# Peptides against a protein of PDB entry 4JHK, part 47

Target 1, 212 residues: chain A of PDB entry 4JHK
Amino acid sequence: EDYKIQSFDLETQKLLKTALKDPGSVDLEKVSSVIVDQSLKDQVFSREAGRICYTIVQAEAKQTNGSVFRRNLLNRLQQEFKAREETRKRSTQEWVCLVSFICNIFDYLKVNNMPMVALVHPVYDCLFRLAQSDALKNEEEVDCLVLQLHRIGDQLEKMNVQLMDELFNLLRDGFLLQEDLSSMGRLLLLEILEFRAGGWKLSDTAQKYYYS

## One batch from the design tools (peptide)

Design b1_p27_2_s3 (made by RFdiffusion4, then SolubleMPNN; from b1_p27_2, 14 letters changed)
Fold by OpenDDE base, seed 4:
Structure b1_p27_2_s3 (fold): chain B 212 residues (1-212), chain A 27 residues (1-27)
Amino acid sequence: as target 1 above (212 residues)
Amino acid sequence: SALEKELRELAVKEFEEYAPIELKEME
């Protein structure tokens, strides 16, 4: 199984590869830090990071029944989550990377094919923040919001439909009432509203219209 | 499973201490 880790230097690549196969032989705190750091810089990597994290968790569980990596990963994630407002103020790019990473961890770091229940609220918290008026006016944040909802919206709704309803109320209001949305932002909000309304599915015609 | 239980416990400890409160403020 190949992992997209070419963005790292050779030493780090070796570290990650070793962690994937023999997690007990490496510093798993360092591994987790490297993954989180890169995920905060590269949104594309965040998706791969989720898969990598899942694999390492599984490998460590099988090897030693340990959870050192998971603990370090979640601790770091908690720290970043707690500082999310400061991150957003400092860098929109880092903020959306953080959200993307948290969502991808939710998506990939499953146990027995079930999502981690405790991550539901943190994920919703991030999405609610993206749904605020000051965020909706930023196309980069809207892109992130819509992307995550496309990826994990159906899963999140199954976990808490009430929160999803509240979230989409904000999105609807933003679409209808907020004046300083970009044209693309408004289009994306409309698309995601339709996406959920259609049972988290988009018709081929609609998909072509919004993403052609 | 044991792994599932551990994951849930860790996640709850690390996130649910503060995340639910913040969500309520946004609701």
Scores: peptide ipSAE 0.046, ipTM 0.657, DockQ to the pose 0.068
Fold by OpenDDE base, seed 5:
Structure b1_p27_2_s3 (fold): chain B 212 residues (1-212), chain A 27 residues (1-27)
Amino acid sequence: as target 1 above (212 residues)
Amino acid sequence: SALEKELRELAVKEFEEYAPIELKEME
């Protein structure tokens, strides 16, 4: 199976490839750190990172019944999550990458084919932060919010419909009442409102756009 | 907001319970 890791240097690519097939032979803390670091600066890689993480977790479980990688990954995520407001203040780009990565981990890293319960509230917390007025005026944050809701909104709703209702109340209010939204931001909010109202279903064209 | 505070507290608690930072430091 091929993974999109061409953005890394050759040494790191080798490390990741080895981790994917023989996780017991590499420093899984280093692997997790590399994946998180790259995901925090490259949103395109962030989605692939979720898939990579899932594969490594499965490989380690199969090889040694261990969970060293997952522990290291989640510990790093915990650290980044705790510092999320400082990250947002420092760099909007890093902030949206962090949100994207946490959402992608939620999407891909499942236990017994179920979402990790421990990530539900962290994901909602991030999305609620993106739904605040100061974030909705930033198109980059709106892009991130809408993208994640397209990807995992249906799953999140299944985990907690009340929180999803509250989140979309904020989005509706933003769409209707906030004056300093960008034109594109306003269009994206309208689209996601309609998307949920339609049962989280995408057309074939939309499916390719958001999940490619 | 009150909701954000509650979500943050719950989120942190869930992370800590599932994957404590101390585990990484001990390894």
Scores: peptide ipSAE 0.031, ipTM 0.611, DockQ to the pose 0.358
Fold by OpenDDE base, seed 1:
Structure b1_p27_2_s3 (fold): chain B 212 residues (1-212), chain A 27 residues (1-27)
Amino acid sequence: as target 1 above (212 residues)
Amino acid sequence: SALEKELRELAVKEFEEYAPIELKEME
């Protein structure tokens, strides 16, 4: 398979490619660190990282029945999650990358085609943070919020409909009551409200209205 | 499968110290 790892230098690309095929021959702690670090800097890679991680997990399991990579990955993810408020304070870009990465890990690291239960609340916490007034006024955070809900909203709702209802109450209130939203931010909130109301699907008409 | 079970157990363990974010009133 082809993976989008062109943002890394050639040596690191080789490392990642080797990890994907022969994980026992590389330092999997190093690999996990590299993936997480880059995911915090590059939102495009952050999405791809979920798929890469899943493949490495499978490869290691098949080769040695080991779990060194996923252990290191999740440990690092936990550390970053714990520091999420500091990250947001330091860099909105890194913050939205972190959220994107967590959501993508949730999406790709499935067990029997089901999400990892332990990640449900952490994901919701990130989305709730993005739904607060101070975040909704930032278009970059709104973009991230709406993007994640488009990608994994239906899965999250299946895991906990009560939290999803609470989240969308905040989004509705933000759309209706918050005055310092950007025009695009307000439009995106309306779109995602309609998206869920339509069963997590967007009609062609709505697609044209909001994105064309 | 054994792998699936291990992944679930690992996920629970690795996020054991999860702390929820306190929600704020809309402003």
Scores: peptide ipSAE 0.051, ipTM 0.637, DockQ to the pose 0.069; fails the geometry check
Fold by OpenDDE base, seed 3:
Structure b1_p27_2_s3 (fold): chain B 212 residues (1-212), chain A 27 residues (1-27)
Amino acid sequence: as target 1 above (212 residues)
Amino acid sequence: SALEKELRELAVKEFEEYAPIELKEME
């Protein structure tokens, strides 16, 4: 198995590799902290982080029947979620990284191919925040919103279609009524509206239209 | 598998147990 951890220093890379293979031999609290910290500043890594986290959880369970890593991971995630408004005020970049990380954890921390039910509402809460008028005017937040919906929208809808309907009502209103959207933001909103309308699928023609 | 099922249950329990009030209220 290969994991993309080249952005870390060699010592940290070794720590992560050991955690993946022999989680009982490392400080799993430290491991979780390292992963979360990096995910909060690197949106690209947050995707890989989800996969890494899942692997460590499985490895620890098999090796020691423990859950130290997951506990620490979720605790940190919950702390960051609680402070999400302050994070957004401080840094849009950190905020979208936080949302991305939460969504990626939702996507990857599956058991029997089922999502963690407890994360459904927190994920929706983040997406609803991104769908507010003050967020939709920021292209970086729109990018994040649309990206997450592309990744996990179909899964979220299966968990709660009513919330998804409500979310997309906001997106529709933003697309139609909000005047201070960027041109790209408006394009992305239109694309995601069509994406869902098409059953969370994008035709080849549509893909070329929006992303070519 | 049985192990996967157990892991899911544990994960949910852990999240609920350690979740801040705001998260608990959402459920």
Scores: peptide ipSAE 0.038, ipTM 0.667, DockQ to the pose 0.070

Design b1_p27_2_s4 (made by RFdiffusion4, then SolubleMPNN; from b1_p27_2, 17 letters changed)
Fold by OpenDDE base, seed 1:
Order: C-alpha cells, then structure tokens, then sequence
Structure b1_p27_2_s4 (fold): chain B 212 residues (1-212), chain A 27 residues (1-27)
C-alpha cells in the first residue's frame, strides 16, 4: 500500500518504509519522533500519519508481538500535550496540527477494532480548548474544531455522550452569545450544530448551503 | 451565561489534570 511520505528526505522515507514492513529492524523511537515532528507542521500529513501509525502498530504486533512503537508514539504525544498551551501561544498552526494529530490517532489507532479509551478525554480536552471564547474567535481554530467533529464526532459521542453534550453547549453558547466571531466562524458553528442534530450527517441541500 | 461559565471552567480543569494521567496509564 502507498503512503504519502514524499515530503521526507530519502533516508527518512527508507526508514518509514522499513518500519511499515519490518518494524523490528529499525529504531521505532526515532520513527515515532519523525512522524510526530512532521504532523506538527503539516495538518494534511497528520491524517496520513494516523494511517501510517496504525500500520506500524499492526506490523510490530504481528512480527514481534511488541508495542514499542505505540509506547514511544504515546510518550511523544504526552510530551506535546503537556506543552500544548505554550505551543498554542507560539503558533496557532502548530496547535491545530497537534489537535488534528491527536484526533487522527484516535480515529486510526484502534485496539481490537475499538477506539483507545485512554485517548477519549485528551481528545475532548483539545476540543473543549478549541471551544473556549478566545479560540472561537480564531477562524483557524474553528476550522480545526469543526473538521475534527465531522471526522470523529460520532465516535466520540459513543464513548461519552455527556462530554459531547457539554461541548455542544459551549458551541451553542458561542454561536448565540459571542460577538467577536467571524462570519465564517459563526456559519461553521451553526453547521456543526446542525450536523450533530442530524445524526452526524448533512443533507445534500445543507451541504450546498454551507459550502457552496 | 452561568452555565456556560461553569462548563468552560470544567473543560479547563479536565484538560489540565485528567487527560495527561489517562495517556500515561495507557502507555
């Protein structure tokens, strides 16, 4: 299977390719670090990164019954998560990339075909941070929030409907009460409110209304 | 609103305290 790793240098590409098929022969800590580094800079790659990570996890489990890669990946995620507020202060782009990556890991890195329970609160925490008033006024953060909810909202709700209700209460309040939202931000909030209300799906008519 | 404020405070508290522990527990 093909993976989008053209943005890496040739040696790193080789490293990643080897990790995908023979994870026991490479430094999996280095592999995880490389993936996280790129995911923090490229939100598009972070989606692909989730798929790559899942494949490496499967390959290692099959080859050695090990979980070195996953442990290192989560360790790095923990480090970045701890520094999340500093990251946000330094770069909104890196912050939304971090959120995107965590959400994509949640989406792709299944355990026994189920989401990792331990990631539920971290994901919600990221989304709750994006739902704060200081974040809702930034279109880039609203874009990220809405995108993640489109991708994994239904899964998250199944894991904890109470937190989802609380999150959407914040979003509704933001839509109704916050005055410094951009026009696009307000539109996106309305759309995502409708999206959840409709069972995490949009009609073709609604799709055209919001995105044409 | 008062409810909104409470929910915001809850979100912050959970984000700062609970999520990191859960990640560590999974490793």
Amino acid sequence: as target 1 above (212 residues)
Amino acid sequence: SPLGKQLRELAVSVFEAQAPKELEAFK
Scores: peptide ipSAE 0.025, ipTM 0.509, DockQ to the pose 0.138; fails the geometry check
Fold by OpenDDE base, seed 4:
Structure b1_p27_2_s4 (fold): chain B 212 residues (1-212), chain A 27 residues (1-27)
Amino acid sequence: as target 1 above (212 residues)
Amino acid sequence: SPLGKQLRELAVSVFEAQAPKELEAFK
């Protein structure tokens, strides 16, 4: 398989490639840190990171029945999550990368083919933060919010429908009541409201309307 | 405008499905 790791230097690329094939031969704590660091800087990689992490987790499980990488990854993720407000204040770009990364980890890292329960509330917390008034006025944050809900909204709802209802109450209120939304932001909120109402899918008519 | 009309129609449809009680406040 081809992994999009061109943003790393050659030495780091080699490290990652080795981790993907022979995780027992590398420092998996370092690998996890490198992946998280780059995911916070590059949104394209942030999306790819989930797939890379999944592969490393599976490779380590098969090779040694170990979970060193996953443990280190989740520990670092926890640290970044706890500092999410400071990250948001420092850089909207890093903040949306963090949210994207957490959502991708939720999407790709499964335990017995099920989402990790420990990530459910952190993911919702991130999405709720993006649904606050001070975030909805920023198109970059709205883009992130809507994108994640398109990707993992159905899975999240299955884990906790009450939180999803509460989240979409905020999105509805934002759409209806918030005055400083951009036209595109308002359109995106309407689309995602319709997306969920349609069972996390768009009708042919709606698909053509929004994405033709 | 045609776009505005479409957006309004979509909004009504979504809100009728998700929050029918609240929609009455906008009629």
Scores: peptide ipSAE 0.008, ipTM 0.351, DockQ to the pose 0.017
Fold by OpenDDE base, seed 5:
Structure b1_p27_2_s4 (fold): chain B 212 residues (1-212), chain A 27 residues (1-27)
Amino acid sequence: as target 1 above (212 residues)
Amino acid sequence: SPLGKQLRELAVSVFEAQAPKELEAFK
C-alpha cells in the first residue's frame, strides 16, 4: 500500500519507504525525527504519520524483534510534550499539530491491539489544555480538540472514564458559560457533547445539522 | 436568534442524556 509522503523530498521519501520495508537497513532515529518534524508542521500528515509509524514498528519487530524506532519516536514525543506550553505560545498551529500527532500515535500505535497505556495521560493532558478557557476561545484549538475526540474519544473513555467525564465537564462549562467563544467554536462544542452523549456517534440528522 | 434557540434546545437534549444532574444545576 502507498503512503502519503509526497510532502518530503525524494531522498527522504526513499528513506521512509526503505524504513517501511526494511527498517534494519536505515537509521531509525533519523526516520523517527523526520516523521515527528513533519507532523509538527502538517496536521494532515499527522494522521498518515500514525499509520506509517505503526507499519515501521511492526516491520522492525518482525524483522529484528527490535523496538529502536518506537523508542526513538516516543522519546521525541516526550520531549515535544514537555515543551508543549512553549510550543503553544510560539505557534498555535504547531501546538495543534503536536496534539494531533500524539493522538494519532495513540490511535495507531497499538500494543497487542491495545492502546499504549503510557500515552493515555499525555493525551488527556493535551485535551484538557485545549479545554481551558484561553484555548476554547481559539477556533483552531477547538477544531483540534473536537477532531481528536471524534477520532479517539471512545478509546480514551474506555481507558479512563473519570478523566473523560472531567474533560466534558469543562467542555460543557465552556459551551454554557464562556462568552468569548466563536460561533463555530460554540457549535463544535455542542456537537461533541452530543457526539459523546450519543455513544460516540452522530445520527444522520445531527450530521446534517452540524456539517451540511 | 433562531439558531440560538435551536442550540439551546439541543444542549438541553444532550445534557439530559449525558448528565441529568448537571443539567438541573444549570436550570
Scores: peptide ipSAE 0.007, ipTM 0.352, DockQ to the pose 0.018
Fold by OpenDDE base, seed 2:
Structure b1_p27_2_s4 (fold): chain B 212 residues (1-212), chain A 27 residues (1-27)
Amino acid sequence: as target 1 above (212 residues)
Amino acid sequence: SPLGKQLRELAVSVFEAQAPKELEAFK
């Protein structure tokens, strides 16, 4: 399968491929660190890293009944999450990559086919941060917010509808009241508001309007 | 602006029944 690891050097690619098939033969702490590091730099990878992580988790579970990789991954993720405000101030790009990554982990790294409950609030916290006025004026952050809501919004709502309502209250307020939104930002907010209102679906007419 | 008009029209369609307060604020 294509795990979109072409952004890594060849040695690291080999490491990752080995981790995917024979996790017991590699340093899984190093693997987790490499994945997180790259996810913070590469938006394409950060969006897909969850699938890679899930595969490694499954492989380790099957091979050794272990969870070393998942533990290390989540520990590193927690560290990055705790530092999210500092990351945002340092680099908007890294910040949106972090959000993308954590949302992707939420989406793919399921336990017994269920989302990890422990990730629900962290994901919402990230999305709420993107929904603040200082973030809504930045198109890159709006893009990230809207993208994640398209991908996992329905799942998140199932986990906590109250938080989703609160989140969308902020988005509606931003759309209606915030003066320094770009035209595109405002358009994207309206789109996602409509998307949720439509049961997390986009009509053909709406899709044509927003994306054609 | 044309975009503004379109956005306002869509906002009405989405929120008229669901969010009366937001509709009023949008005016």
Scores: peptide ipSAE 0.008, ipTM 0.342, DockQ to the pose 0.017; fails the geometry check

## One batch from the design tools (peptide)

Design b1_p28_1 (made by RFdiffusion4)
Fold by OpenDDE base, seed 5:
Structure b1_p28_1 (fold): chain B 212 residues (1-212), chain A 28 residues (1-28)
Amino acid sequence: as target 1 above (212 residues)
Amino acid sequence: DSEQESWDETNQESLDYINSIIDERKET
């Protein structure tokens, strides 16, 4: 399969390709670090990273019945999650990349076709942070929030409908009561409110935008 | 989506690991 890793230098590309095919021959901690680092810089890659991570996990499991990569990945993910407020203060771009990455890991790293229960609360925590007033005024954060809810909202709701209700209460309040939303931000909030109300079903056009 | 087809010991171990570090966060 073809993976979108052209943004890396040739040496790193080789490392990743080797990890995908022969994970036992590389430093999987280094591989996980490289993937996370790039995911924090490139939101587009953060989605691809989910697919790459899944492939490496499966390859290692098949080759050695090991879980070194997954352990390192999740450990790093936890570290970044713990520091999420500091990351947000430093760089909104890195913050939304982090959220995107966590959500993509949730989306791709499923066990028996089920999401990882352990990631449910961290994902919701990120989305709740994006739903706060100070974040809703930033179009970049609203865009991230709405994008993730389009991609994994239905899955998250199945895992915990109470948290989803609470989240959407915040979004509704933001839409109705917050004065310093951008015009696009307000439109995005309205769209996602209607999207959930419609049962998380996308039009063909929306499907292309959010899932292609 | 890239999904795992079955639950196995390796998956359980990974879940236990992530739960442990998340729980540690909550305790601090």
Scores: peptide ipSAE 0.020, ipTM 0.531, DockQ to the pose 0.048
Fold by OpenDDE base, seed 4:
Structure b1_p28_1 (fold): chain B 212 residues (1-212), chain A 28 residues (1-28)
Amino acid sequence: as target 1 above (212 residues)
Amino acid sequence: DSEQESWDETNQESLDYINSIIDERKET
């Protein structure tokens, strides 16, 4: 299986490839840090990062019955999550990357093919933050919010429908009442409202857009 | 969920910490 790691230098690519095949032979703390660092810079990579992380977790479990990588990954996520407001203030791009990465970890890092229950609240917290008025006025944040809901909204709702209802109440209010939304932002909110109302079903065209 | 019991204690502690921050924010 091929992974999109071309954005790394050759040495780091080799490190990641080794981690994927022989995790016991590399510093998994370093590997986790490298993946998180790149995910905070590149939103496109953050999706691939989720898949890579899952593969490394499975490889380590199979090889050594260990969980060093997952532990270090989650510890780093904890650190970044703790600093999320500072990150948002410093760089919207980094903040959006952080949210994307957390959502992708939720999507890919399964335990017995089930979502990590402990990640449900952290994911919702990120989405709720994006649903606040000060974030909805930023098209980049709206893009992120809508993208994540398209990708993992159905899964999240199954984990906690009450939180999803609360989240979409905010989105509805934003769509109807907030005056400083961009035209695209308003369209995206309407689209995601309709998407959920339709049972999280996408057209073929939309499917290609969000999952290509 | 019983399947979540496969997590090691360290991972759960980390996630519990994140959740504690979330709870604090909600109370504010």
Scores: peptide ipSAE 0.032, ipTM 0.544, DockQ to the pose 0.103
Fold by OpenDDE base, seed 1:
Structure b1_p28_1 (fold): chain B 212 residues (1-212), chain A 28 residues (1-28)
Amino acid sequence: as target 1 above (212 residues)
Amino acid sequence: DSEQESWDETNQESLDYINSIIDERKET
């Protein structure tokens, strides 16, 4: 299986590859730290990190029946989530990377093929923050919001339809009433509104855009 | 929820903390 780890140096790539196959032979705390750090810097990686994390979790469980990696990962996630507002003010890029990472963890780090229930509200909180007026005026944040909803919206709605309805009320209001949206931002909001209305179904073209 | 029983105690504590932040924010 191929993982998108090209952004790391060769030594770190080796570390990650070893963690994926033989997690007992590496410092899993260090591995988790490296993954989170990179996820906050690289948006492409942040969107794919969940798959890597899940594989490491499975490998460790199989090899040692342990959960050291997951524990450290979630502890770090806890810290980053707590500081999310500070992160947003410091760097929009890091903020959208954080959201992408959290959503990706929700998507891939399943328990018995089910999403982690405890991540539902944190994910919604991030998405609601992106749906506020001060965020909707930033195309980068709108792009992040729409991307996450395309990827995990259907799953998230199944977990809590009431919150999803509330979220989309904000998006509708933003689309219709907010004047300082970028042209692209407005188009993205319209698209996601139609996407949900259509039952979270994508065209082949849209599928490639959001999932390739 | 019953299918989520595989969570170890440490992971559950971490996730509970995240949820507590959300709850506190809503309550304030």
Scores: peptide ipSAE 0.027, ipTM 0.539, DockQ to the pose 0.091
Fold by OpenDDE base, seed 2:
Structure b1_p28_1 (fold): chain B 212 residues (1-212), chain A 28 residues (1-28)
Amino acid sequence: as target 1 above (212 residues)
Amino acid sequence: DSEQESWDETNQESLDYINSIIDERKET
């Protein structure tokens, strides 16, 4: 498989590749830390991080029946989630990267081909935060919100339709009532409202935009 | 089911932490 790890130095790339093939031969705590650190800085990588993480989890399970990587990954994720408001205050970019990473972990780190139920509320909590008035006025946060909903909205709704309804009530109210939205932000909100109303179906054009 | 249960048990402590934060916020 091809993994987008070009943003790392060569040594780290080698470490990641080894973790994917022979996880027992590397420090999996270090690997998890590297992945999380990079995911908080690079939104492009954060999109791929979920897939990488899942592959490492499967490789370790197969090789040693272990779960060291997943445990360390989730522990770090918990720490970052706990500090999410501080992260948001410090850097909008890091905040949206964190949300993207959490959503991608939800998307890819499946058990028996099902999402981890315990990640449902954390994901919704992040999305609800992005749907607040103070976040909706920021185009970068709106872009993140819409992007995640395009990627995992269908799956997330299947896990809890009530929360999804509540989330979209906020988005509708923001679209209709909030005065300080950017033009692009308003357009993005309209698009995602229509996207859900259409059954979460992506057009070819939209697919290229969100997944290229 | 056995694999699901095994994975759930393995991650339960970590997952419980995340959920505890959310539950705490809802109760306040």
Scores: peptide ipSAE 0.022, ipTM 0.508, DockQ to the pose 0.090; fails the geometry check

